# Ledger of designs, part 23: peptides against a protein of PDB entry 1EBD

Target 1, 138 residues: chain A of PDB entry 1EBD
Amino acid sequence: KASYEGKVAAEAIAGHPSAVDYVAIPAVVFSDPECASVGYFEQQAKDEGIDVIAAKFPFAANGRALALNDTDGFLKLVVRKEDGVIIGAQIIGPNASDMIAELGLAIEAGMTAEDIALTIHAHPTLGEIAMEAAEVAL

## One batch from the design tools (peptide; made by RFdiffusion4, then SolubleMPNN)

Design b1_p11_6_s2 (from b1_p11_6, 3 letters changed)
Fold by OpenDDE base, seed 2:
Structure b1_p11_6_s2 (fold): chain B 138 residues (1-138), chain A 11 residues (1-11)
Amino acid sequence: as target 1 above (138 residues)
Amino acid sequence: SRREELLKLAA
């Protein structure tokens, strides 16, 4: 967030139009395992009266995670039931800080769980966890 | 969905 705000400020100084109005700003904690989040948490959505599906997929079920012998954690997608739009994501596990970018893109673009579920992900990768979680939400 | 839109364009 701070880095993005700095870029916006630099553009403003240079006389270029810029704005800070993103739908979802990622948050990362570089712990072991890493933690990353973007958009709504499940309870946050519920508190606002949004009917959601919380789709969870564990790293322990991912081929790349198994190959790396690093299977702690999970990925959770928060999906609006009405239209299947992804409104949030949380990741706890290896490389979560990088994996969150795909979900951030999906949320900003207004993508559905189906969009991700039907996107081919390279095998074997940790990124496949996002696809698997999206499939759970269907 | 965006996927559906893209598939329609590609058809």
Scores: peptide ipSAE 0.038, ipTM 0.649, DockQ to the pose 0.041
Fold by OpenDDE base, seed 1:
Structure b1_p11_6_s2 (fold): chain B 138 residues (1-138), chain A 11 residues (1-11)
Amino acid sequence: as target 1 above (138 residues)
Amino acid sequence: SRREELLKLAA
């Protein structure tokens, strides 16, 4: 966020039009395990009257996480039931700080759980947990 | 803490 704001400021100084659009701002805590979030939390969506599916998949079931012996945590997708669009994601686990970017992109692009489920993720990778969670949401 | 709040919200 701060880095993005700096870029906008620099562009403004250079005479180029720019705007800050906060649609999906990631929040990351570099703890062990790492914590990352983007978009809605499940309860936030419910509080706003959005009917959602919360699809959760554990790192304990992820092949790469098992291979790394780093299986604490999970990935959660918050999916709007009306249209299947991903409106939030949380990752507690290995490499969450980097993996959240995929979900941020998905949310910004208005992708559905099906879009992620149908995206081929390399095996075995931590990243394929997003695909697994998306399949749960279907 | 921020971590604790995130964990609570993610649960």
Scores: peptide ipSAE 0.224, ipTM 0.851, DockQ to the pose 0.038
Fold by OpenDDE base, seed 3:
Structure b1_p11_6_s2 (fold): chain B 138 residues (1-138), chain A 11 residues (1-11)
Amino acid sequence: as target 1 above (138 residues)
Amino acid sequence: SRREELLKLAA
């Protein structure tokens, strides 16, 4: 967000039209475990009257996480029940700061849980957890 | 903290 705002400011200084338009801004905390979020949190969606499925999958059940001995946390997908569209995602766990980008893309593209569930992820990878969580949402 | 907020909301 700050980086994007800086770019907008630079463009303004250069005399070019620019605007800051926030859509699905990822939030990341580089702690141990890492924390990352994009789009709606479950409660935010509920507060707005959106009926959602919160699909959660633990890193303790992910092959790569087990191999790395780094199994704390989970991935959560917030899926709109009406059409299965992913509207939010949270990751607490290994490499969350990078993994959130896949889900940010999915949200921006209007993808469904089924889209992610049917996307083959390399094995074994941390990224498989997104596929697993998507399957939970189905 | 920001971390605490994320953890609360993600739980």
Scores: peptide ipSAE 0.233, ipTM 0.854, DockQ to the pose 0.041
Fold by OpenDDE base, seed 4:
Structure b1_p11_6_s2 (fold): chain B 138 residues (1-138), chain A 11 residues (1-11)
Amino acid sequence: as target 1 above (138 residues)
Amino acid sequence: SRREELLKLAA
């Protein structure tokens, strides 16, 4: 976030149109396991009166995570029930800091859980967990 | 901590 804000500032100084106007700004903690979040947490959505589906899928059920012996944690999608749009995501687990970008993209683009579920992810990969969680949300 | 807060919120 700070890096992006700096980039925006630099672009503004250079006379280029730019703005920090995003719905989905990721937050990452590089711990073990890594923690990453973008958009709404489930409780935040509920507190704002948004009816959501919380779709959770554990890394313990992910083939690549098993192969890596790194199965702590989960991916959680926060999906608006009204239209199936992904409004938040949390990843606790291996490579969460990188994997969160896919969900950030999905949120910014207004994608649905179905969009992710129907996107083929290579098998076996950690990223496949996003597809699995999306399927749970359907 | 930030980590603990994220874990709590993500639960």
Scores: peptide ipSAE 0.224, ipTM 0.850, DockQ to the pose 0.038

Design b1_p11_6_s3 (from b1_p11_6, 4 letters changed)
Fold by OpenDDE base, seed 5:
Structure b1_p11_6_s3 (fold): chain B 138 residues (1-138), chain A 11 residues (1-11)
Amino acid sequence: as target 1 above (138 residues)
Amino acid sequence: SARDKLLELAA
């Protein structure tokens, strides 16, 4: 966020219009387990009157997490029911700080849960959990 | 803390 804001400020100072507006800015807490979020929280969406599906998948059910013996937490997708578009995601668990980027991309691109579900994720990987959560949302 | 709040919101 700070880096993005700095870039925008620099462009403004230089008299250049900003060409990019981001919908979602990731937030990360580098704790153990790591915590990451992008876009809407479920309750936030509900408070705004958005009908959502909250699709949650635990790391305890992820093959790579099991192999790493690091299975605390979950990935949660917040999916708009109307069109299946992913509008938020939270990850509590291993590599959350990096894994949130995939979901940030999905949100910015207006992807649906189906898009993620149909995207092949290597097995076994932590990233596979995004696909699993997306399948829950279908 | 920020972490606790995030955990609460993510639950």
Scores: peptide ipSAE 0.361, ipTM 0.894, DockQ to the pose 0.038
Fold by OpenDDE base, seed 4:
Structure b1_p11_6_s3 (fold): chain B 138 residues (1-138), chain A 11 residues (1-11)
Amino acid sequence: as target 1 above (138 residues)
Amino acid sequence: SARDKLLELAA
């Protein structure tokens, strides 16, 4: 966020239009396990009256996580029930800080859980967990 | 902490 804001400022100074008002600005805590979030938390959505599906998939069920012996945590998708659009995601676990970008992209693009579920993820990878969680949401 | 808050919200 800070880096992007700096880039926007630089572009503005250079005379190029840019914006910082993105829906999906990630938040990352580089702890062990890593924590990352983008978009709505489940309770935030509920507080705003959005009917959501909270689809959760554990790293303990992810092949790559098992191979790495790093299986703490989960990926959670917050999906709007009305249309299946992903409006939030949280990742607690290995490489969460990088993996959150896929979900950020999905949210910004207005993608659905189905879009992620139908996206082939390499096997075995940590990233497969996004696909697995998306399937839970269907 | 920020971590604890995130964990709580994500649960």
Scores: peptide ipSAE 0.346, ipTM 0.890, DockQ to the pose 0.038
Fold by OpenDDE base, seed 3:
Structure b1_p11_6_s3 (fold): chain B 138 residues (1-138), chain A 11 residues (1-11)
Amino acid sequence: as target 1 above (138 residues)
Amino acid sequence: SARDKLLELAA
């Protein structure tokens, strides 16, 4: 846990010193659909020389989103390829402003895509889209 | 806007 946190922090320091303290601070826009981000964007990671997997899963394929008739958007995980650690996440879609907290926690704790993929998420929920995106990254 | 910028970066 701590070692992975340190690695993410070290990479953030190397590219953007100010980013270390705020790596897991979410940014939210309360629009329709909602927009939320935490940690690295894909291109930001690439610009810093981090080899990443961008794992994307659409709300159109999420059971709860379908039931709510609110299927615009997606969840995107930015995963460091060498060790599978989640270093960023973006959510465009329903309840993004609340759902981003799970991924902020995962990034802060140095969790991997596998950790999220193996975490049971209730069905049907919007939150299980995080699990689905994590599976894409494996 | 902040929304447009975030959408662009997330795409």
Scores: peptide ipSAE 0.356, ipTM 0.893, DockQ to the pose 0.038
Fold by OpenDDE base, seed 1:
Structure b1_p11_6_s3 (fold): chain B 138 residues (1-138), chain A 11 residues (1-11)
Amino acid sequence: as target 1 above (138 residues)
Amino acid sequence: SARDKLLELAA
């Protein structure tokens, strides 16, 4: 966020157009396990009256995580029930700080859980946990 | 902490 804000400011100073306002800015804590979030938390959505599905999938069930012996945590998708659109995501676990980008992209693009579920993820990878969580949401 | 809050909210 800070880096992006700096870039926007620099572009403005340099005379370049800058009018982008993102809905989903990621938050990351580089702990062990890493923590990352983008968009709504489940309770935030509920507090705003959004009917959501909270789809959770554990890294303990992810093949790559098992291979890495790094299986703490989970990926959680917050999916709006009305249209299946992903409005939030949280990742606690290995490489969460990088993996959150896929979901940030999905949220900004207005993608659904089905979109992610139908996206082939390489096997075995940590990233395919997003696909697994998306399937839970269906 | 930020970590604890994130964990709490993500649970």
Scores: peptide ipSAE 0.352, ipTM 0.894, DockQ to the pose 0.038

Design b1_p11_6_s4 (from b1_p11_6, 4 letters changed)
Fold by OpenDDE base, seed 1:
Structure b1_p11_6_s4 (fold): chain B 138 residues (1-138), chain A 11 residues (1-11)
Amino acid sequence: as target 1 above (138 residues)
Amino acid sequence: SARDKLLELAK
């Protein structure tokens, strides 16, 4: 957030008018395992009356995570049942701080779980877990 | 902590 605001400010100073857009702001904790979140948590959505599917997939079932011997945690998608749109994501596990960007993009673009499920993810990769979680939501 | 809160919310 601060970095993005700084970029906007820099562009304004340079004579290029810009504004801060509302974007789902990722939250990252660089712990071991890493923790990352963007958009709604499941309970937040429920508290707001949004009917959601919480689709969870463990890193213990991810080929790359297994190869790395780093299988703690999971990826969770919060999917709005009405239209299948991803409205939140949480990642606890390896490379969560980087992997959250894909889900942030998906949320900002209004993508559905089906969109992610139908997106080819390289095998074996940590990022493949997003596709797996999306399939759980279907 | 921030980590604990995130973990709790993510479950």
Scores: peptide ipSAE 0.308, ipTM 0.885, DockQ to the pose 0.037
Fold by OpenDDE base, seed 3:
Structure b1_p11_6_s4 (fold): chain B 138 residues (1-138), chain A 11 residues (1-11)
Amino acid sequence: as target 1 above (138 residues)
Amino acid sequence: SARDKLLELAK
């Protein structure tokens, strides 16, 4: 966010048209385990009257996490029930700070849980957990 | 903390 705002500011100073439009800004805490979020939390969606599916999958069931002996946490998808579109995601666990980008992209593009479920992820990887959580949402 | 807040919201 700060880097994006800096670029917009530089363009404005140079006389180029620009605008700051915040959509699906990721939030990351580099703790152990790492914490990352993008889009809606489940309760936020509910508070706005959005009917959602909260699909959760634990790192304890992920092959790469097991191999790394780093299995704390989970990935959670917040999926709009009406059309299956992903509107939020949270990751608590290994490499959450990098993994959140895939889900940020999915949200920005208006992708569904089915889109992610049908996307082949390399094996074994931490990223497979996104596919597993998407399958839970179906 | 920021960590605790995010953890709580993610539950």
Scores: peptide ipSAE 0.312, ipTM 0.887, DockQ to the pose 0.038
Fold by OpenDDE base, seed 4:
Structure b1_p11_6_s4 (fold): chain B 138 residues (1-138), chain A 11 residues (1-11)
Amino acid sequence: as target 1 above (138 residues)
Amino acid sequence: SARDKLLELAK
């Protein structure tokens, strides 16, 4: 966020239009396990009256995580029930800080859980957990 | 901490 804001400032100085008012600004804590979030948390959505599906998939069931012996945590998708659009995501676990970008992209693009579920993810990878969670949401 | 808050919200 800070880096992007700096880029926007630089572009503004250079006379190029730019904005930082995005829907999906990621938050990352580089702890062990890593924590990352983008968009709505489940309770936030509920507090705003949005009917959501919270689809959760554990790293303990992810092949790559098992191979790495790093299986703490989960990926959670917050999906709007009305249309299946992903409006939030949280990742607690290995490589969360990098993996959150895929879901940030999905949210900004207005993608659905189905879009992610139908996207082939390499096996075995940590990233395929997004696909697994998306399948839960279907 | 920020971590703990995020963990709680993510559950």
Scores: peptide ipSAE 0.299, ipTM 0.881, DockQ to the pose 0.038
Fold by OpenDDE base, seed 5:
Structure b1_p11_6_s4 (fold): chain B 138 residues (1-138), chain A 11 residues (1-11)
Amino acid sequence: as target 1 above (138 residues)
Amino acid sequence: SARDKLLELAK
């Protein structure tokens, strides 16, 4: 966020048109396991009156996580029921700090759970947990 | 902590 805003500010100071237009800002805690979030938490959505599906998939069921012997945690998608659009995601587990970027992209692009579910992810990878969570949301 | 809050919110 700070880096992005700094770039926008620099462009503005230089006299170039620029704007900050984002839906989601990622938050990461580099702990063990890593924690990452982008967009809405489930309760935040509910507090705003958004009817959501919370789709959760554990790393314990992910092939790559098993192979790495690093299976703590889960990925959660917060999906708006009305149209299936992903409005939030949380990842607690291996490589969460990097994996959150895929979901950030999905949220910014207004993608649905179906979009992610239909995106082929390499097998076995940690990343395919996003696909598996998306399938839960369908 | 921020971690604990995130964990709680993510449950």
Scores: peptide ipSAE 0.309, ipTM 0.883, DockQ to the pose 0.037

Design b1_p11_7_s1 (from b1_p11_7, 9 letters changed)
Fold by OpenDDE base, seed 1:
Structure b1_p11_7_s1 (fold): chain B 138 residues (1-138), chain A 11 residues (1-11)
Amino acid sequence: as target 1 above (138 residues)
Amino acid sequence: RMRENRERLKE
């Protein structure tokens, strides 16, 4: 967030059109386990009157997480019921800080849970948990 | 292709 705001500020100072849109700006806490978020939390969406599905999948059910003996946490997708579009994601678990980037891209591109569910993810990887959570949302 | 596939599924 700070780096992005710095870039926007620099562009504005240089006379270029620039705006900050916080919808798909990731927030990361490098704790153990790591925490990452992008877009809406479930309650934020509900507070704005958006009908959502919160699809949660645990790392305890992820093959790579099991192999690494690092199974704490989960991935949650916040999906708008009207059209299946992903509007938020939260990850608590291994490699959350890097894994959130895929979901940030998905939100910016206006992808649906179905789009992710139908995208082949390598097995076994931590990243395939996004596909599993997307399937829960269907 | 996923967008195209989604549109086909709506038909």
Scores: peptide ipSAE 0.070, ipTM 0.706, DockQ to the pose 0.061
Fold by OpenDDE base, seed 3:
Structure b1_p11_7_s1 (fold): chain B 138 residues (1-138), chain A 11 residues (1-11)
Amino acid sequence: as target 1 above (138 residues)
Amino acid sequence: RMRENRERLKE
């Protein structure tokens, strides 16, 4: 967010078109476990009158997380019920700060939970938790 | 591909 705002400021100073759009800017806290979020939280969507599915999958059920003995937390997808489009994602757990990028891309591209569910993820990996959560949303 | 494949699978 800060670096993005810096880029916008630099572009504005240089006379280029610039805009700050916070809708799909990821937020990361490098705690243990890490926390990452992009797009809508479930309650934010509800407050705006969006009917959503909150699909949650725990790292305790992820094969790679088990192998790493790092199973705290979960991935949550916020999916718009009307069309299955992913409008938000939260990750608390191992590698959340990097894993959020896939979901940020999915949101920006207007992907559905089905799109993620049908995308083959390597097994066993932490990243396949996104696929598992997407399947929950179906 | 995923969208194309989805449409294909619906046929």
Scores: peptide ipSAE 0.071, ipTM 0.724, DockQ to the pose 0.045; fails the geometry check
Fold by OpenDDE base, seed 4:
Structure b1_p11_7_s1 (fold): chain B 138 residues (1-138), chain A 11 residues (1-11)
Amino acid sequence: as target 1 above (138 residues)
Amino acid sequence: RMRENRERLKE
């Protein structure tokens, strides 16, 4: 966020049009396990009157996480019910700080849970958890 | 779809 704001500020100073849109700006805490979030939390969406599906998939069920012996946490997708669009994601677990980028892209691109579910993810990878969570949302 | 969905998120 700070880095992005710095870039926006630099562009503004240089006389280029720039704007800050915080909707899909990730927040990361480099704890153990790592925590990452982008877009809406489930409760935030509900507070705004958005009907959502919260699709959760645990790292304990992810093949790569098992292989790494690092199975704490989960991925949660916040999906708008009316159209299946992903509006938020939270990851607690291995490599959450990097994995959140895919979901940030998905939100920015207006992707649906189906889009992620139908995207082939390499096996076995931590990233498959996004696909699994997306399937839960369907 | 991206632009339309962004507007929908603001509703």
Scores: peptide ipSAE 0.039, ipTM 0.558, DockQ to the pose 0.578
Fold by OpenDDE base, seed 5:
Structure b1_p11_7_s1 (fold): chain B 138 residues (1-138), chain A 11 residues (1-11)
Amino acid sequence: as target 1 above (138 residues)
Amino acid sequence: RMRENRERLKE
């Protein structure tokens, strides 16, 4: 966030049109387990009157997480019911700090849960949990 | 399809 805000400020000083969109800015806590978020939390969406599906998939059901013996936590997708568009994501678990980038990209691209569900993810990987959560949202 | 979804997000 701070780096992005600095970039926006530099662009503004240079006289270029610039805007900050905090929705697509990831937040990461390098704890154990790691925590990462991008876009809307479920409650934030509800508070704004957005009807959402909160699709949750646990790392305990992920093959790579099991192999790593690191199965705490989950991935949650916040999906707008009207059109299936992903508007937020939260990851608590292994490699969350890096995995959130895929979902940040998905939100910026206006992808749906179906888009993620239909994207082939390597097996077994931690990343395939995004696909699993997307399938839950369908 | 991704572009179509982007348009829906902007609505």
Scores: peptide ipSAE 0.046, ipTM 0.616, DockQ to the pose 0.475; fails the geometry check

Design b1_p11_7_s2 (from b1_p11_7, 9 letters changed)
Fold by OpenDDE base, seed 5:
Formats: C-alpha cells, sequence, structure tokens
Structure b1_p11_7_s2 (fold): chain B 138 residues (1-138), chain A 11 residues (1-11)
C-alpha cells in the first residue's frame, strides 16, 4: 500500500495524471509460517451480506509442501456464490508472501474460481494449491 | 477460454 501510494504521489509530483484504481491491497506478515491476505475475509463478506463460499485447501495435501517438509497452514479462497468471482484470499504457509500476488491479480482482474481452476499450475509447486482451492469452490 | 467467455459476456 504505502509503496504504491508513494508511486502515485511521485507520478503526480512529476506532472503526470495519476489515479489510485485498485480493488484489493495485499497484506503480508513475514512470520513462520508466513501470512498473507488480499481482498475480503470470509467474515467481512458475510458482515456485508455477501453470500460466499470459503474454499480451503491445506498445505499438508500439497506435493511441494510435503517435499519441503513445510506443510503447516492452508490457502483459503473467498468466492462470491452469485457469480463465482474471487473476492478474497488468505494464505498461511510456505511462500505465502509471494503466492498472494497471483490471487491479488485474480481479484483485480475479476476472475472466477473456475478461471484459476482451469489455469495450469506447474507440478509439483506450492502455487498449485491455488488451483486446488479453486476446484474446491466449484 | 478467457476470450471465449469475454465474447459470451459481450453478446
Amino acid sequence: as target 1 above (138 residues)
Amino acid sequence: RFEERRRELLE
């Protein structure tokens, strides 16, 4: 957030027209395990009256996480039931700080769980957990 | 896929 706001401010100071036009801001905690979030939490969506699917997939079921012996945590997608659009994601686990970027892109692009489920992820990778969680949401 | 869906949404 602050880095992006700094970029927009620098562009404005340089005399370029700039606007903040984003749907979601990622948040990262570099703990062990790492924590990352973008968009809605499940409870936030519910509190706003959005009917959601919370699709959760554990790192304990991910082949790369098993190979790394780092299987704590999960990925959660928050999917709007009406249209299948991804409106939030949370990751607790290995490489969460980097993996959240894919889901941030998906939210900004208005992608559905089906879009992620049908995107080929390399095997075995940590990233394929996003595809697995998306399949749970279908 | 995405281009096909985009076409369907614009019809």
Scores: peptide ipSAE 0.030, ipTM 0.567, DockQ to the pose 0.084
Fold by OpenDDE base, seed 4:
Structure b1_p11_7_s2 (fold): chain B 138 residues (1-138), chain A 11 residues (1-11)
Amino acid sequence: as target 1 above (138 residues)
Amino acid sequence: RFEERRRELLE
């Protein structure tokens, strides 16, 4: 958030058109394992009366995580059940801090779990876990 | 496609 707003401000000062328009702000904790979140948590969505699918996939089932011997944690997608739109994501595990960016993009763009599930991810990568979690949400 | 769904999410 702050870096993004700072960039917009710098562009405005430089006389370029700029805008601050975002749907979701990522939160990252650089722990071991890393923790990242964007958008709704499952309980937050439920508390607001949103019917959600919480699709969880473990790093223990990810080929790259296995190859790295770093299989702690999971990815969770929070998907609005009505239309399949991704409204939140949480990652606990390897490279969570970078991997959250895909899901931030998905939320900002109003993407569905199907959009992620049908996106080809490179094999083997940690990023495939987003695709696997999206498939669980279908 | 994306713009429509983004709008629905923000309603």
Scores: peptide ipSAE 0.035, ipTM 0.553, DockQ to the pose 0.738; fails the geometry check
Fold by OpenDDE base, seed 3:
Structure b1_p11_7_s2 (fold): chain B 138 residues (1-138), chain A 11 residues (1-11)
Amino acid sequence: as target 1 above (138 residues)
Amino acid sequence: RFEERRRELLE
């Protein structure tokens, strides 16, 4: 957020067209394990009356996480039950700070859990956990 | 396809 606003301000000062449009703003905590979130938490969606599926997949079941001996945590997708649209995601685990970007893109674009589940991820990678969590939502 | 869904999500 702040870095993006700084870029927009610099562009405006330089006389270039610029706009701030926020749909999915990521939040990251660089702890061990890392924590990242974008869009709705499950409870926030429920409090707004959105019927959701919370699809969770553990890093302990991810081949790359096992190979790295870094298997703490999980990925959670918050999926709107009506249409399968991803409205939120949370990651606690290895590389969460970078991995949240795929899910931010998915939310920004109005993608479904099926769109991620059918996207080929490289094997073995930490990123496959997004596909695995999307399959749980189906 | 994605842009249409994005618009529907933001409405």
Scores: peptide ipSAE 0.035, ipTM 0.558, DockQ to the pose 0.641
Fold by OpenDDE base, seed 1:
Structure b1_p11_7_s2 (fold): chain B 138 residues (1-138), chain A 11 residues (1-11)
Amino acid sequence: as target 1 above (138 residues)
Amino acid sequence: RFEERRRELLE
């Protein structure tokens, strides 16, 4: 957030047309395991009256996480039931701070769980867990 | 939906 707003401000000061237009701001905690979030939490969506699917997939079932011996945590997708649009994501586990960027892009683009599930992810990778969680939401 | 949108983007 602050770095992105700082970039927009610098561009405006330089005389370039620039605006802050974003739907999803990532939040990261560089703990062990790492924690990352973008968009809605499941309870926040429910409190706003949004009917959601919370699709969860564990790193203990991810081939790359197993190969790295780093299998703590999970990825959770928060998917709007009406249209299958991804409105939030949470990651607790290896590389969560970088992996949240794919899901931030998906939310900003108005992508669905089907869009992620039908995107081929390289095997074995940590990022493949996003595809697995999206398949759970279908 | 994904396959439809993919086709629209490649036309």
Scores: peptide ipSAE 0.035, ipTM 0.597, DockQ to the pose 0.061

